# Designs tried in a protein design run: peptides against a protein of PDB entry 2ODG. Part 54

Target 1, 89 residues: chain A of PDB entry 2ODG
Amino acid sequence: MTTSQKHRDFVAEPMGEKPVGSLAGIGEVLGKKLEERGFDKAYVVLGQFLVLKKDEDLFREWLKDTCGANAKQSRDCFGCLREWCDAFL

## One batch from the design tools (peptide; made by RFdiffusion4, then SolubleMPNN)

Design b2_p19_7_s3 (from b2_p19_7, 8 letters changed)
Fold by OpenDDE base, seed 4:
Structure b2_p19_7_s3 (fold): chain B 89 residues (1-89), chain A 19 residues (1-19)
Amino acid sequence: as target 1 above (89 residues)
Amino acid sequence: SEEDKLIEEGVRKAKELLE
């Protein structure tokens, strides 16, 4: 699959304090919803990714249930975190 | 705090998916 520049920008460096909206697949709409649920930083969503043991189906389901992400958005977000972890974790 | 409660709810939801 092809990736976006947003994805490449995220996986290329430590995420630090990047906002949740910096994750691939998370735009303004989903970002706002995640922030309203307390997930304001990318590393907080990373935490959920890790709690779910990096399981794609579980994470994508959680993301859908939490902010209404569609299939592409959840796929992009999962892939973003997976590749970041492969590089830095 | 309110933020803590929101995060705890999110974590709980994730943990329930592991069951």
Scores: peptide ipSAE 0.372, ipTM 0.854, DockQ to the pose 0.131
Fold by OpenDDE base, seed 1:
Formats: structure tokens, C-alpha cells, sequence
Structure b2_p19_7_s3 (fold): chain B 89 residues (1-89), chain A 19 residues (1-19)
């Protein structure tokens, strides 16, 4: 398994005020849906990731239910947040 | 605010997954 440049760019630095769409696996479609639900910043989704105690299955389920993410998208997003947390949390 | 409501709902849903 390999990561995208988008993933690498995200995990390389503190996320600050990066938009939700900067997360790996979150494109324009999913980003818009997340924003409509109030999750406009990457750190808000990070919050959900942490509330769910970094559990992959629970987070990916939540993401799917919230914005319709498919398996690859939710996997990419989870991996992005996991590796970011490993580096900075 | 409405945004707060949306976030609260999202958090609630996440917490329910833990149960």
C-alpha cells in the first residue's frame, strides 16, 4: 500500500486551519458534504477521530454515514489522520 | 448557532457508535 502526495502533504506539518478537503480521501464532493454538516476544517474531523478513540472501523463508519465516503476514501482519510496524530499529537 | 447544532449532532452520532 502506498500513500498519495496529498496524504504526505497533510501529515508533514501541523494542520492548523486547513480545510476539510485537505484530508486524503476527501475530494470536492465529500468535502462539500462534510462542510454542510459543519465539518469545514480538518481539525473538526480530527475531533471526531479522537472522540472515536482512533478506532478505524468506527471512524470509517461515521465518515461513511456522514458524507457517503466509500471504502477507499474512508481508508485514506483514516490513514491520513492516524499518521498525522502519530507525528503531532 | 446552526453550525453548533450540526457539530453537536455529529459528535452525538459518533459517541453513539461507541455504545
Amino acid sequence: as target 1 above (89 residues)
Amino acid sequence: SEEDKLIEEGVRKAKELLE
Scores: peptide ipSAE 0.352, ipTM 0.844, DockQ to the pose 0.157
Fold by OpenDDE base, seed 5:
Structure b2_p19_7_s3 (fold): chain B 89 residues (1-89), chain A 19 residues (1-19)
Amino acid sequence: as target 1 above (89 residues)
Amino acid sequence: SEEDKLIEEGVRKAKELLE
């Protein structure tokens, strides 16, 4: 499946201090919910991704449970972090 | 801090998925 420009923008460079909302699949609604849970930066969510050993099913489940992400949102977010890690980690 | 507490909860949830 094709990726979004948001995805491409994120995976193209080190994430630095980018907000959680910069992650593909994470819009304003999900971003706000994540921020309310302490996940204000993309790198904090990256941390969870890594804690879960980059497992897609586990991460997507966590994301769903944490902010209510649907299948597409969680898939987009996972793919975003996976490809970022492939490039920079 | 309160933020740390929230993050810790999130991390705990993630770790539970590994079990």
Scores: peptide ipSAE 0.350, ipTM 0.843, DockQ to the pose 0.132
Fold by OpenDDE base, seed 2:
Structure b2_p19_7_s3 (fold): chain B 89 residues (1-89), chain A 19 residues (1-19)
Amino acid sequence: as target 1 above (89 residues)
Amino acid sequence: SEEDKLIEEGVRKAKELLE
């Protein structure tokens, strides 16, 4: 499968203070919902990803439950964080 | 703060998935 340019842009550099909406799979709708739950920065979602020990099923379930992400959105977000961690963590 | 409570809830939810 292929990745989006948004994914490539995110995994290419340290995420710093990037907003949660910078994550692949997280558009305006999901981004706003995540922000309403306190997850306004990409690094906060990264924190959850790490708490869940980088487990795909657990993270995608959490994301779905938290913001209503569908299968593709959660997959894209997971892949984005996984590859970012592979590069920088 | 309210923001802290929201984050704590999110973290708790995630940790419950590990059980």
Scores: peptide ipSAE 0.332, ipTM 0.833, DockQ to the pose 0.154

Design b2_p19_7_s4 (from b2_p19_7, 8 letters changed)
Fold by OpenDDE base, seed 3:
Structure b2_p19_7_s4 (fold): chain B 89 residues (1-89), chain A 19 residues (1-19)
Amino acid sequence: as target 1 above (89 residues)
Amino acid sequence: SEEDELIEEGVRKAKELLK
Protein backbone atom coordinates (compact mmCIF):
# COMPACT_ATOMS: atom_id res chain seq x y z
CA MET B 1 0.00 0.00 0.00
CA THR B 2 1.15 3.52 -0.78
CA THR B 3 1.15 6.37 1.72
CA SER B 4 0.31 10.03 1.34
CA GLN B 5 2.76 12.88 1.55
CA LYS B 6 0.96 13.94 4.72
CA HIS B 7 1.77 10.55 6.22
CA ARG B 8 5.40 10.75 5.15
CA ASP B 9 5.77 14.25 6.55
CA PHE B 10 4.36 13.17 9.90
CA VAL B 11 6.42 10.01 10.39
CA ALA B 12 9.67 11.67 9.32
CA GLU B 13 10.21 13.70 12.50
CA PRO B 14 9.26 13.96 16.19
CA MET B 15 5.67 15.14 16.43
CA GLY B 16 6.26 17.70 19.17
CA GLU B 17 3.31 20.07 19.46
CA LYS B 18 1.80 19.28 16.07
CA PRO B 19 -1.96 19.77 15.98
CA VAL B 20 -4.26 16.78 15.70
CA GLY B 21 -4.95 17.74 12.10
CA SER B 22 -1.37 16.87 11.18
CA LEU B 23 -2.21 13.16 11.45
CA ALA B 24 -2.83 11.34 8.20
CA GLY B 25 -6.53 10.70 7.71
CA ILE B 26 -7.51 13.62 9.96
CA GLY B 27 -8.80 16.55 7.94
CA GLU B 28 -10.54 19.74 9.01
CA VAL B 29 -13.85 18.06 9.87
CA LEU B 30 -12.42 15.25 11.98
CA GLY B 31 -9.81 17.55 13.45
CA LYS B 32 -12.44 19.96 14.75
CA LYS B 33 -14.47 17.12 16.23
CA LEU B 34 -11.40 15.71 17.98
CA GLU B 35 -10.50 19.14 19.32
CA GLU B 36 -14.02 19.53 20.69
CA ARG B 37 -13.45 16.30 22.62
CA GLY B 38 -10.17 17.56 24.09
CA PHE B 39 -7.84 16.00 21.54
CA ASP B 40 -6.18 19.15 20.25
CA LYS B 41 -2.66 17.79 19.76
CA ALA B 42 -1.45 14.78 17.82
CA TYR B 43 0.28 13.48 20.96
CA VAL B 44 -3.08 13.26 22.77
CA VAL B 45 -4.36 10.90 20.08
CA LEU B 46 -1.04 9.07 20.35
CA GLY B 47 -1.89 8.64 24.03
CA GLN B 48 -5.14 6.89 23.17
CA PHE B 49 -3.31 4.77 20.61
CA LEU B 50 -0.91 3.62 23.32
CA VAL B 51 -3.65 3.07 25.92
CA LEU B 52 -5.23 0.72 23.40
CA LYS B 53 -1.89 -1.10 23.18
CA LYS B 54 -1.44 -0.17 19.53
CA ASP B 55 -4.30 -2.49 18.55
CA GLU B 56 -5.59 -1.57 15.12
CA ASP B 57 -9.18 -2.70 15.56
CA LEU B 58 -9.57 -1.07 18.96
CA PHE B 59 -7.99 2.20 17.88
CA ARG B 60 -9.95 2.47 14.66
CA GLU B 61 -13.17 1.71 16.51
CA TRP B 62 -12.33 4.35 19.10
CA LEU B 63 -11.58 6.91 16.41
CA LYS B 64 -14.82 6.14 14.61
CA ASP B 65 -16.84 6.45 17.81
CA THR B 66 -15.05 9.62 18.89
CA CYS B 67 -15.05 11.71 15.73
CA GLY B 68 -16.93 9.73 13.08
CA ALA B 69 -13.88 8.67 11.08
CA ASN B 70 -14.63 6.36 8.16
CA ALA B 71 -12.63 3.23 7.35
CA LYS B 72 -10.10 5.01 5.13
CA GLN B 73 -9.56 7.86 7.58
CA SER B 74 -9.11 5.55 10.57
CA ARG B 75 -6.77 3.28 8.61
CA ASP B 76 -4.63 6.21 7.53
CA CYS B 77 -4.50 7.60 11.05
CA PHE B 78 -3.62 4.23 12.55
CA GLY B 79 -0.87 3.65 10.01
CA CYS B 80 0.52 7.10 10.66
CA LEU B 81 0.80 6.53 14.41
CA ARG B 82 2.08 2.97 14.02
CA GLU B 83 4.94 4.00 11.77
CA TRP B 84 5.74 7.04 13.88
CA CYS B 85 6.02 4.81 16.94
CA ASP B 86 8.19 2.32 15.07
CA ALA B 87 10.59 5.14 14.27
CA PHE B 88 10.61 7.15 17.48
CA LEU B 89 9.14 5.19 20.39
CA SER A 1 -11.80 21.61 33.99
CA GLU A 2 -13.93 20.78 30.98
CA GLU A 3 -10.86 19.65 29.05
CA ASP A 4 -9.86 17.33 31.87
CA GLU A 5 -13.32 15.78 31.86
CA LEU A 6 -13.18 15.21 28.11
CA ILE A 7 -9.79 13.54 28.36
CA GLU A 8 -11.05 11.36 31.20
CA GLU A 9 -14.00 10.37 29.05
CA GLY A 10 -11.63 9.36 26.27
CA VAL A 11 -9.53 7.27 28.62
CA ARG A 12 -12.62 5.62 30.07
CA LYS A 13 -13.90 4.80 26.61
CA ALA A 14 -10.54 3.35 25.64
CA LYS A 15 -10.44 1.19 28.76
CA GLU A 16 -13.92 -0.11 28.02
CA LEU A 17 -12.79 -1.22 24.57
CA LEU A 18 -9.93 -3.16 26.15
CA LYS A 19 -12.34 -5.36 28.14
Scores: peptide ipSAE 0.084, ipTM 0.634, DockQ to the pose 0.155
Fold by OpenDDE base, seed 1:
Structure b2_p19_7_s4 (fold): chain B 89 residues (1-89), chain A 19 residues (1-19)
Amino acid sequence: as target 1 above (89 residues)
Amino acid sequence: SEEDELIEEGVRKAKELLK
């Protein structure tokens, strides 16, 4: 499948202090919900991704449970973090 | 802080998913 420009922009550089909303699949609605749960920065979600050992099913399930992400949103977010890690971790 | 508590809860839940 193809990726979005948002995905490409995220995986192209160190994430630094980018907000959680910079992650592919995370729009304003999901971003706000994540921020309310303490996940305000992309690197905090990265931390969760790594704690889950980069497991797709576990991460996508977590994201769904945490902010109500649908299948596409969780897929996009997972792919974004996976490819970022492949490049920089 | 409340934020720290929420993060810790997230970690706890993550660990449960790993079991």
Scores: peptide ipSAE 0.106, ipTM 0.671, DockQ to the pose 0.132
Fold by OpenDDE base, seed 4:
Structure b2_p19_7_s4 (fold): chain B 89 residues (1-89), chain A 19 residues (1-19)
Amino acid sequence: as target 1 above (89 residues)
Amino acid sequence: SEEDELIEEGVRKAKELLK
């Protein structure tokens, strides 16, 4: 599938201290909800992704339950982290 | 599965630490 420029920007470099809103699929609304739950940095969401052993169904369900992400948002976020890990992990 | 249950428990506890 086609990816966004936001996705490409994220997977191109180490994520460092990037905010959670830098993740593809995570806009201002979802980002704020994630921050309220303690997920203020992209690397915290990465941690959740890794704890779930990179399982797509588990991660996307978690994201939906945690911040109300729809199918496209959770797909974009999962793909963003998957490809970042393929490049840097 | 048993593994899924352990992961879910760990995730729940991890989230509690973030509060």
Scores: peptide ipSAE 0.052, ipTM 0.620, DockQ to the pose 0.089
Fold by OpenDDE base, seed 5:
Structure b2_p19_7_s4 (fold): chain B 89 residues (1-89), chain A 19 residues (1-19)
Amino acid sequence: as target 1 above (89 residues)
Amino acid sequence: SEEDELIEEGVRKAKELLK
């Protein structure tokens, strides 16, 4: 499956202080919910991704439980972080 | 498994720190 431009924009450069909403699959609604849980920056979600040892099932389940992400949203977000890590970590 | 338990504990602690 092809990636979104949002995905490509995110994985193309260091994430720095980018907001959580810059992650593929994370829109305004999910972003706000994540922010309410303390995940205001993309790098905080990255931290969670790494704590879960980059496990897709664990991360996607966590994302669903934390902000109500559906299957596509969690898949997009996971793929975004995975590919970012492949490039920069 | 032990690994799963450690991950869950880590996640829990991490989330608590963010509250």
Scores: peptide ipSAE 0.036, ipTM 0.588, DockQ to the pose 0.090

Design b2_p19_8_s1 (from b2_p19_8, 9 letters changed)
Fold by OpenDDE base, seed 4:
Structure b2_p19_8_s1 (fold): chain B 89 residues (1-89), chain A 19 residues (1-19)
Amino acid sequence: as target 1 above (89 residues)
Amino acid sequence: KEKELVEEGVKKAKELLEK
């Protein structure tokens, strides 16, 4: 599968203080919903990804339940975090 | 308040792990 430029930009460098909306698959709508639930930074969502032991099904389910992400959005977000972790963890 | 919100999200993740 192909990735977006947004994905490539995110996985290319340490995420630092990047907002949650910088994650692939997370646009303005989902970003706002995540922020309303306390997930304002990408690293907070990373934390959840790690708590869920990098399990794709569990993470994508959590993301769907938390912000209403569809299959494409949750896939993109998962892939973004997975590849970032492969590079930097 | 923000911590309370994120803690709820973490709790939900923990529940998923336990299924």
Scores: peptide ipSAE 0.414, ipTM 0.864, DockQ to the pose 0.111
Fold by OpenDDE base, seed 5:
Structure b2_p19_8_s1 (fold): chain B 89 residues (1-89), chain A 19 residues (1-19)
Amino acid sequence: as target 1 above (89 residues)
Amino acid sequence: KEKELVEEGVKKAKELLEK
C-alpha cells in the first residue's frame, strides 16, 4: 500500500502546531468539522490517537463518528499518526 | 516543545471527550 505525498510530508518532520488539515486523509471538509469539534490542530488529533492507545479500530471509528471520515480517510489519518509517532515519540 | 504539544494534545483531547 502506497502513501500520499501529504502523508510523507507530515511524517518527515515534527508536527508542531500544524493545522488538523495537514493530516493525511483530512481535507478541508473533514478538517472544518474536526475544528468545529475542538480538534483545531493536528497535535490534538494526535492526542486523541494516544488517548485511544493507538488502537486503530477505536480511532478510525471515532474519526468516522466525529467528522464523517470514510474508510480510506480514516485509514490514511491513522497511518499518518502511527508513522509520525514511530519516528518522533 | 514538541513533547509539550503532544502532552497538551492529550490533555485537550481528554477534555473534549468529557463533553
Scores: peptide ipSAE 0.680, ipTM 0.924, DockQ to the pose 0.921
Fold by OpenDDE base, seed 2:
Structure b2_p19_8_s1 (fold): chain B 89 residues (1-89), chain A 19 residues (1-19)
Amino acid sequence: as target 1 above (89 residues)
Amino acid sequence: KEKELVEEGVKKAKELLEK
């Protein structure tokens, strides 16, 4: 499975205060919807990922229900957070 | 600092889920 440069850039360093839109799979459209729901920073989405015990199905379903992410977008976002956690947690 | 952000993210996510 191939990854995007956006994914690689995100997982390469601590996320700090990066905006939610910095997550792979999260473009301007999804980012704005997430922000409207209170998920304004990447670390808040990370928080949700951890609350859901890193469960892929639960997280991807949540992302779909929250911002309308399609299968690819939710896959990319999940993979981005999973690999970031593997590197930094 | 990263630990603090992770903790904050978890806390905020839980709060958002409760609403």
Scores: peptide ipSAE 0.680, ipTM 0.924, DockQ to the pose 0.895
Fold by OpenDDE base, seed 3:
Structure b2_p19_8_s1 (fold): chain B 89 residues (1-89), chain A 19 residues (1-19)
Amino acid sequence: as target 1 above (89 residues)
Amino acid sequence: KEKELVEEGVKKAKELLEK
């Protein structure tokens, strides 16, 4: 599979306190919805990813249910977090 | 600090899930 530049930029460095909108697949619309639900930073979404034990189906379903992410958006977001963890955890 | 943010993220996510 190919990745976006946004994905590559995210996985290339520690995420620090980056906003949720920095995650691949998460634009302004989804980002605002996530923030409204209390996921105000990318590291909180990472937290959810880890709480779900990095399970792709569970995470992508959660993301869809939480902010309305479509299949492409949830796949991109999951892949972004997976590769970040492989690099930094 | 990165480790601390990861831990904080897990903590906050768990709190949000419990609601």
Scores: peptide ipSAE 0.678, ipTM 0.924, DockQ to the pose 0.901

Design b2_p19_8_s2 (from b2_p19_8, 11 letters changed)
Fold by OpenDDE base, seed 5:
Structure b2_p19_8_s2 (fold): chain B 89 residues (1-89), chain A 19 residues (1-19)
Amino acid sequence: as target 1 above (89 residues)
Amino acid sequence: KEKELIEEGVKKALELLKK
């Protein structure tokens, strides 16, 4: 399926210190919730993604439990990080 | 620096999981 421009923008370059809200699938609402839980930067969520060994089910479940992400949001976020890693990690 | 940030992210994530 197609990706968003937000996804394409994120996976096109190193993430540096981009805020968590830069991740595809993570809007202001989810971003705020993630920040409140200590995940203030995209690289911290990437850290969680890596800690979970890039497992889609585990990551998406975690994201849902942590910030209330729905299926599309968690899928978009996972895909964003997966493709970023494929390009830069 | 990207590598350092990723490492930091992993460390922070691990710390947060311990809570």
Scores: peptide ipSAE 0.690, ipTM 0.933, DockQ to the pose 0.917
Fold by OpenDDE base, seed 3:
Structure b2_p19_8_s2 (fold): chain B 89 residues (1-89), chain A 19 residues (1-19)
Amino acid sequence: as target 1 above (89 residues)
Amino acid sequence: KEKELIEEGVKKALELLKK
C-alpha cells in the first residue's frame, strides 16, 4: 500500500501541537468540521483513536459520522495515526 | 511535553465522547 507525502511528513516526527489538518486524509473541509466538534488539534484526534483502542472500524466509522469523511479519507487518517503510534508511542 | 499532549488528547476525547 502506498502513502502520500503528507502521511510521511506526519509520521516522521512527534506531532506536538499540529493542527488536525496535518493528518493524512484531513483537508480543510474535514478539518473545519472536526474543529467545530472540539477536535482542534491532531493530538485530540489521536486521543480519540486511543480511546477507541486503535480499532480501525470504530475509528473510521466515528470519523465518518463526525465530519463526513469518505472511505479514502478515513483510511488515510487511520493509517497515519497507526503508523505514528508505532513509531512514537 | 509530547506525553502531556497525548494525555490531554485522551482526556479531551473522552469528554467529547461523553454526551
Scores: peptide ipSAE 0.690, ipTM 0.932, DockQ to the pose 0.893
Fold by OpenDDE base, seed 2:
Structure b2_p19_8_s2 (fold): chain B 89 residues (1-89), chain A 19 residues (1-19)
Amino acid sequence: as target 1 above (89 residues)
Amino acid sequence: KEKELIEEGVKKALELLKK
């Protein structure tokens, strides 16, 4: 499957304190909703990803329920975190 | 520092799930 430049940029380096909007699939709309729910940094969403034991269905369902992400957005975000973890975790 | 951020992220996520 093809990835976006945004995805490639994120998985290429440690995420540090990048904002939640840096995650692939998370635009301004979803980012603001996540921030309102307390997920203000990418590493907090990573935390959720790990708490859910990297389970794709659980994570994508959570993302949908939390910020209204559609199938593509949740797929992109999940893939972004999965590949980041493969590289740095 | 990356490890510390990951730890914090997990902790924060757990806190948010409890609420």
Scores: peptide ipSAE 0.692, ipTM 0.933, DockQ to the pose 0.895
Fold by OpenDDE base, seed 1:
Structure b2_p19_8_s2 (fold): chain B 89 residues (1-89), chain A 19 residues (1-19)
Amino acid sequence: as target 1 above (89 residues)
Amino acid sequence: KEKELIEEGVKKALELLKK
């Protein structure tokens, strides 16, 4: 599997206060839904990722339930956070 | 600062799960 440029851009540096929409797999539609649920920044979604102990199935299910992410979107988002953590956490 | 944001993210995520 290959990654997107959006993924590469995100994992290349500390995320700081980047908006939730900066995460791979999270476009404007999903981003707005996440923001409405209180997940307005990428670091908040990272927080959820960590709360779920980096479990892929749990995280992807949560993302689907929270914003309606499909399989590709949830996979891309999970992979983005996993690789970011491997590099910076 | 990055560490503080991560901690804040975890805290906020936990709060949101309770709602």
Scores: peptide ipSAE 0.692, ipTM 0.933, DockQ to the pose 0.910

Design b2_p19_8_s3 (from b2_p19_8, 11 letters changed)
Fold by OpenDDE base, seed 1:
Structure b2_p19_8_s3 (fold): chain B 89 residues (1-89), chain A 19 residues (1-19)
Amino acid sequence: as target 1 above (89 residues)
Amino acid sequence: KEEELIKEGIEKAKELLKK
């Protein structure tokens, strides 16, 4: 399957201080919910991704439970972080 | 408050790891 431009923009460079909403699959609604839970930066979500040992099912479940992400949103977010890690971690 | 929120998120992850 193809990726979005948002995905490509995120995985192309170090994430630095990018907001959580920069993650593919995370729009304004999910971003706000994540921010309300303390996950305001993309790197904080990256932290959870790593704590979960990059496991897709666990991360996607966590994301759903944390902000209500649907299957596509969690898939896009997972793929975004996985590919970013492949490039920069 | 933010610290507590992060801790809660981490605990959720830990619970998932136990499955």
Scores: peptide ipSAE 0.247, ipTM 0.796, DockQ to the pose 0.108
Fold by OpenDDE base, seed 3:
Structure b2_p19_8_s3 (fold): chain B 89 residues (1-89), chain A 19 residues (1-19)
Amino acid sequence: as target 1 above (89 residues)
Amino acid sequence: KEEELIKEGIEKAKELLKK
């Protein structure tokens, strides 16, 4: 499946202190909403991803409920975290 | 039940992070 350059850039290296907006599918609008909810770093969202045991449906539902992500945005974000974990976790 | 517990935990975490 085709991925974005943003996705590839994120999964290529350790996450470190990257802002939440570095996640694929998380643009300026969603990023601001997530930050308002306390999710300012990508690793905080990673935390929720892991708490949900990497379950796609649960994570995407959570993301939608938390910041209003649409189907593509949540799918891109999930895929980004999944592949990052495959590489580094 | 596990899913519900996880959801509750997430909601609590959100509240803590907003403070």
Scores: peptide ipSAE 0.106, ipTM 0.682, DockQ to the pose 0.095
Fold by OpenDDE base, seed 4:
Structure b2_p19_8_s3 (fold): chain B 89 residues (1-89), chain A 19 residues (1-19)
Amino acid sequence: as target 1 above (89 residues)
Amino acid sequence: KEEELIKEGIEKAKELLKK
């Protein structure tokens, strides 16, 4: 599948203190909703991804339930974290 | 059961993060 530049930028380096909005699939609307729920940093969402044992269906469902992400947004976000973990975890 | 427990934990964590 084709990835975005946002995806490539995120998976290219340690995420450090990057905001949640740096994740592929997470724009300003979803980012604000996640921040309101306490998910202000990308690494907090990474934490949920890992707690769910990197399961795609569980993570994408969680993201939808938490911030209203649609199928493309949740797929992009999942792929972003999966590829990042493959490189750095 | 594991999935349900995980989801419960996530919801509790979300509540704590909001504070």
Scores: peptide ipSAE 0.106, ipTM 0.682, DockQ to the pose 0.094
Fold by OpenDDE base, seed 5:
Structure b2_p19_8_s3 (fold): chain B 89 residues (1-89), chain A 19 residues (1-19)
Amino acid sequence: as target 1 above (89 residues)
Amino acid sequence: KEEELIKEGIEKAKELLKK
């Protein structure tokens, strides 16, 4: 499947202090919800991704439960973090 | 069990992040 430019931009460089909204699949609505739950930076979500041992089903379920992400949003976010980790972790 | 422990840990972490 094709990826978004947002995805490509994120996976192309170190994460640094990028906000959670920089993650593919995480728009303004989901971003604000995540921020309210303490996940203001992309690296915090990365932390959860890693704690869940990079498991797609667990991560996507967590994301759905945490901010209400739909299937596409959670898939995009998972793919974004997976590919970033493949490149930089 | 592992999934439950992870979920519990995540929830605890979230609470700490809100402080």
Scores: peptide ipSAE 0.103, ipTM 0.680, DockQ to the pose 0.073

Design b2_p19_8_s4 (from b2_p19_8, 10 letters changed)
Fold by OpenDDE base, seed 4:
Structure b2_p19_8_s4 (fold): chain B 89 residues (1-89), chain A 19 residues (1-19)
Amino acid sequence: as target 1 above (89 residues)
Amino acid sequence: KEKELIEEGVKKAKELLEK
């Protein structure tokens, strides 16, 4: 499947302290909701991804429950983190 | 530094899940 430029930009380099909104699938609306829940940085969402042992179903369900992400948004976010981990973790 | 942030992210995520 095709990926967005946002995805490619994220997986191309270490994430450092990039904001949560830098993640593919996470726009302004979802980003604000995640920040309100304490997930203000991309590395915190990565932390959750790792806590869930990179399980796609668990992560995508969590994202939906936490910020209201739809199927595409959660897929994009999961894929973004998976590919980042493959490259840097 | 990157590794430290990842570890911090894991810790923070766990804390947030407990709320």
Scores: peptide ipSAE 0.693, ipTM 0.931, DockQ to the pose 0.912
Fold by OpenDDE base, seed 1:
Structure b2_p19_8_s4 (fold): chain B 89 residues (1-89), chain A 19 residues (1-19)
Amino acid sequence: as target 1 above (89 residues)
Amino acid sequence: KEKELIEEGVKKAKELLEK
């Protein structure tokens, strides 16, 4: 599978204070829902990713339950965080 | 309220881990 430019932009540098919407797979709709649940920054979602021990199935399920992400959106978001962690964590 | 929202999110994650 190929990645998006959004994915590449995210994994290329420390995420710092990037908004949750900067995560691949997280558009404006999902971003708003995540923000409403307190997940306004990408690093907060990263926190959940780590709490779930980087487990793909668990994270994708959590994301679906939290913001209604579909399979592609959750896959893209998971891949984004995984590759970021591989580079910087 | 933000703290409570995060706590709820974490709680859901923990539930997933336990299943």
Scores: peptide ipSAE 0.428, ipTM 0.877, DockQ to the pose 0.109
Fold by OpenDDE base, seed 2:
Structure b2_p19_8_s4 (fold): chain B 89 residues (1-89), chain A 19 residues (1-19)
Amino acid sequence: as target 1 above (89 residues)
Amino acid sequence: KEKELIEEGVKKAKELLEK
């Protein structure tokens, strides 16, 4: 499937301390909800992704339950982290 | 530093799951 420029920008470089909203699929609304739950940085969501052993179903379900992400948003976010890990982890 | 952030992210994620 095609990716967004936001996705490409994120996977192109180390994430450092980028905010959670820099993740593909995570807009302003979802970002604020994630921050309220303690996931304020992209690397914390990466942490959750790794804790779930990169399992797509578990991660996307978690994201939906945590911030209300829809199928596309959770897919985009998962794909963003997967490809970032493939490049840098 | 990236390695340290990943470690911190995992740690924080685990803490948040335990709440």
Scores: peptide ipSAE 0.688, ipTM 0.930, DockQ to the pose 0.895
Fold by OpenDDE base, seed 5:
Structure b2_p19_8_s4 (fold): chain B 89 residues (1-89), chain A 19 residues (1-19)
Amino acid sequence: as target 1 above (89 residues)
Amino acid sequence: KEKELIEEGVKKAKELLEK
């Protein structure tokens, strides 16, 4: 599959305190919803990703249930975190 | 610092899941 520039920008460097909206697949709408649920930083979503043991189905379902992400958005977000972890974790 | 943030993220995520 192809990736976006947003994805490439995110996986290219440590995430630090980047906002949740920096994650691929997470636009302003989804980002706001995640922030409202307490997931204000990308590293918190990464935390959830790790808590779910990097399980794609569990994570994508969680993301859908939490912010209403569609299949592409959840796929993009999952892939973004997976590749970031492969590079830095 | 990055490691600390990741650990913090895990902790916060766990806490949020309890809510």
Scores: peptide ipSAE 0.688, ipTM 0.930, DockQ to the pose 0.913

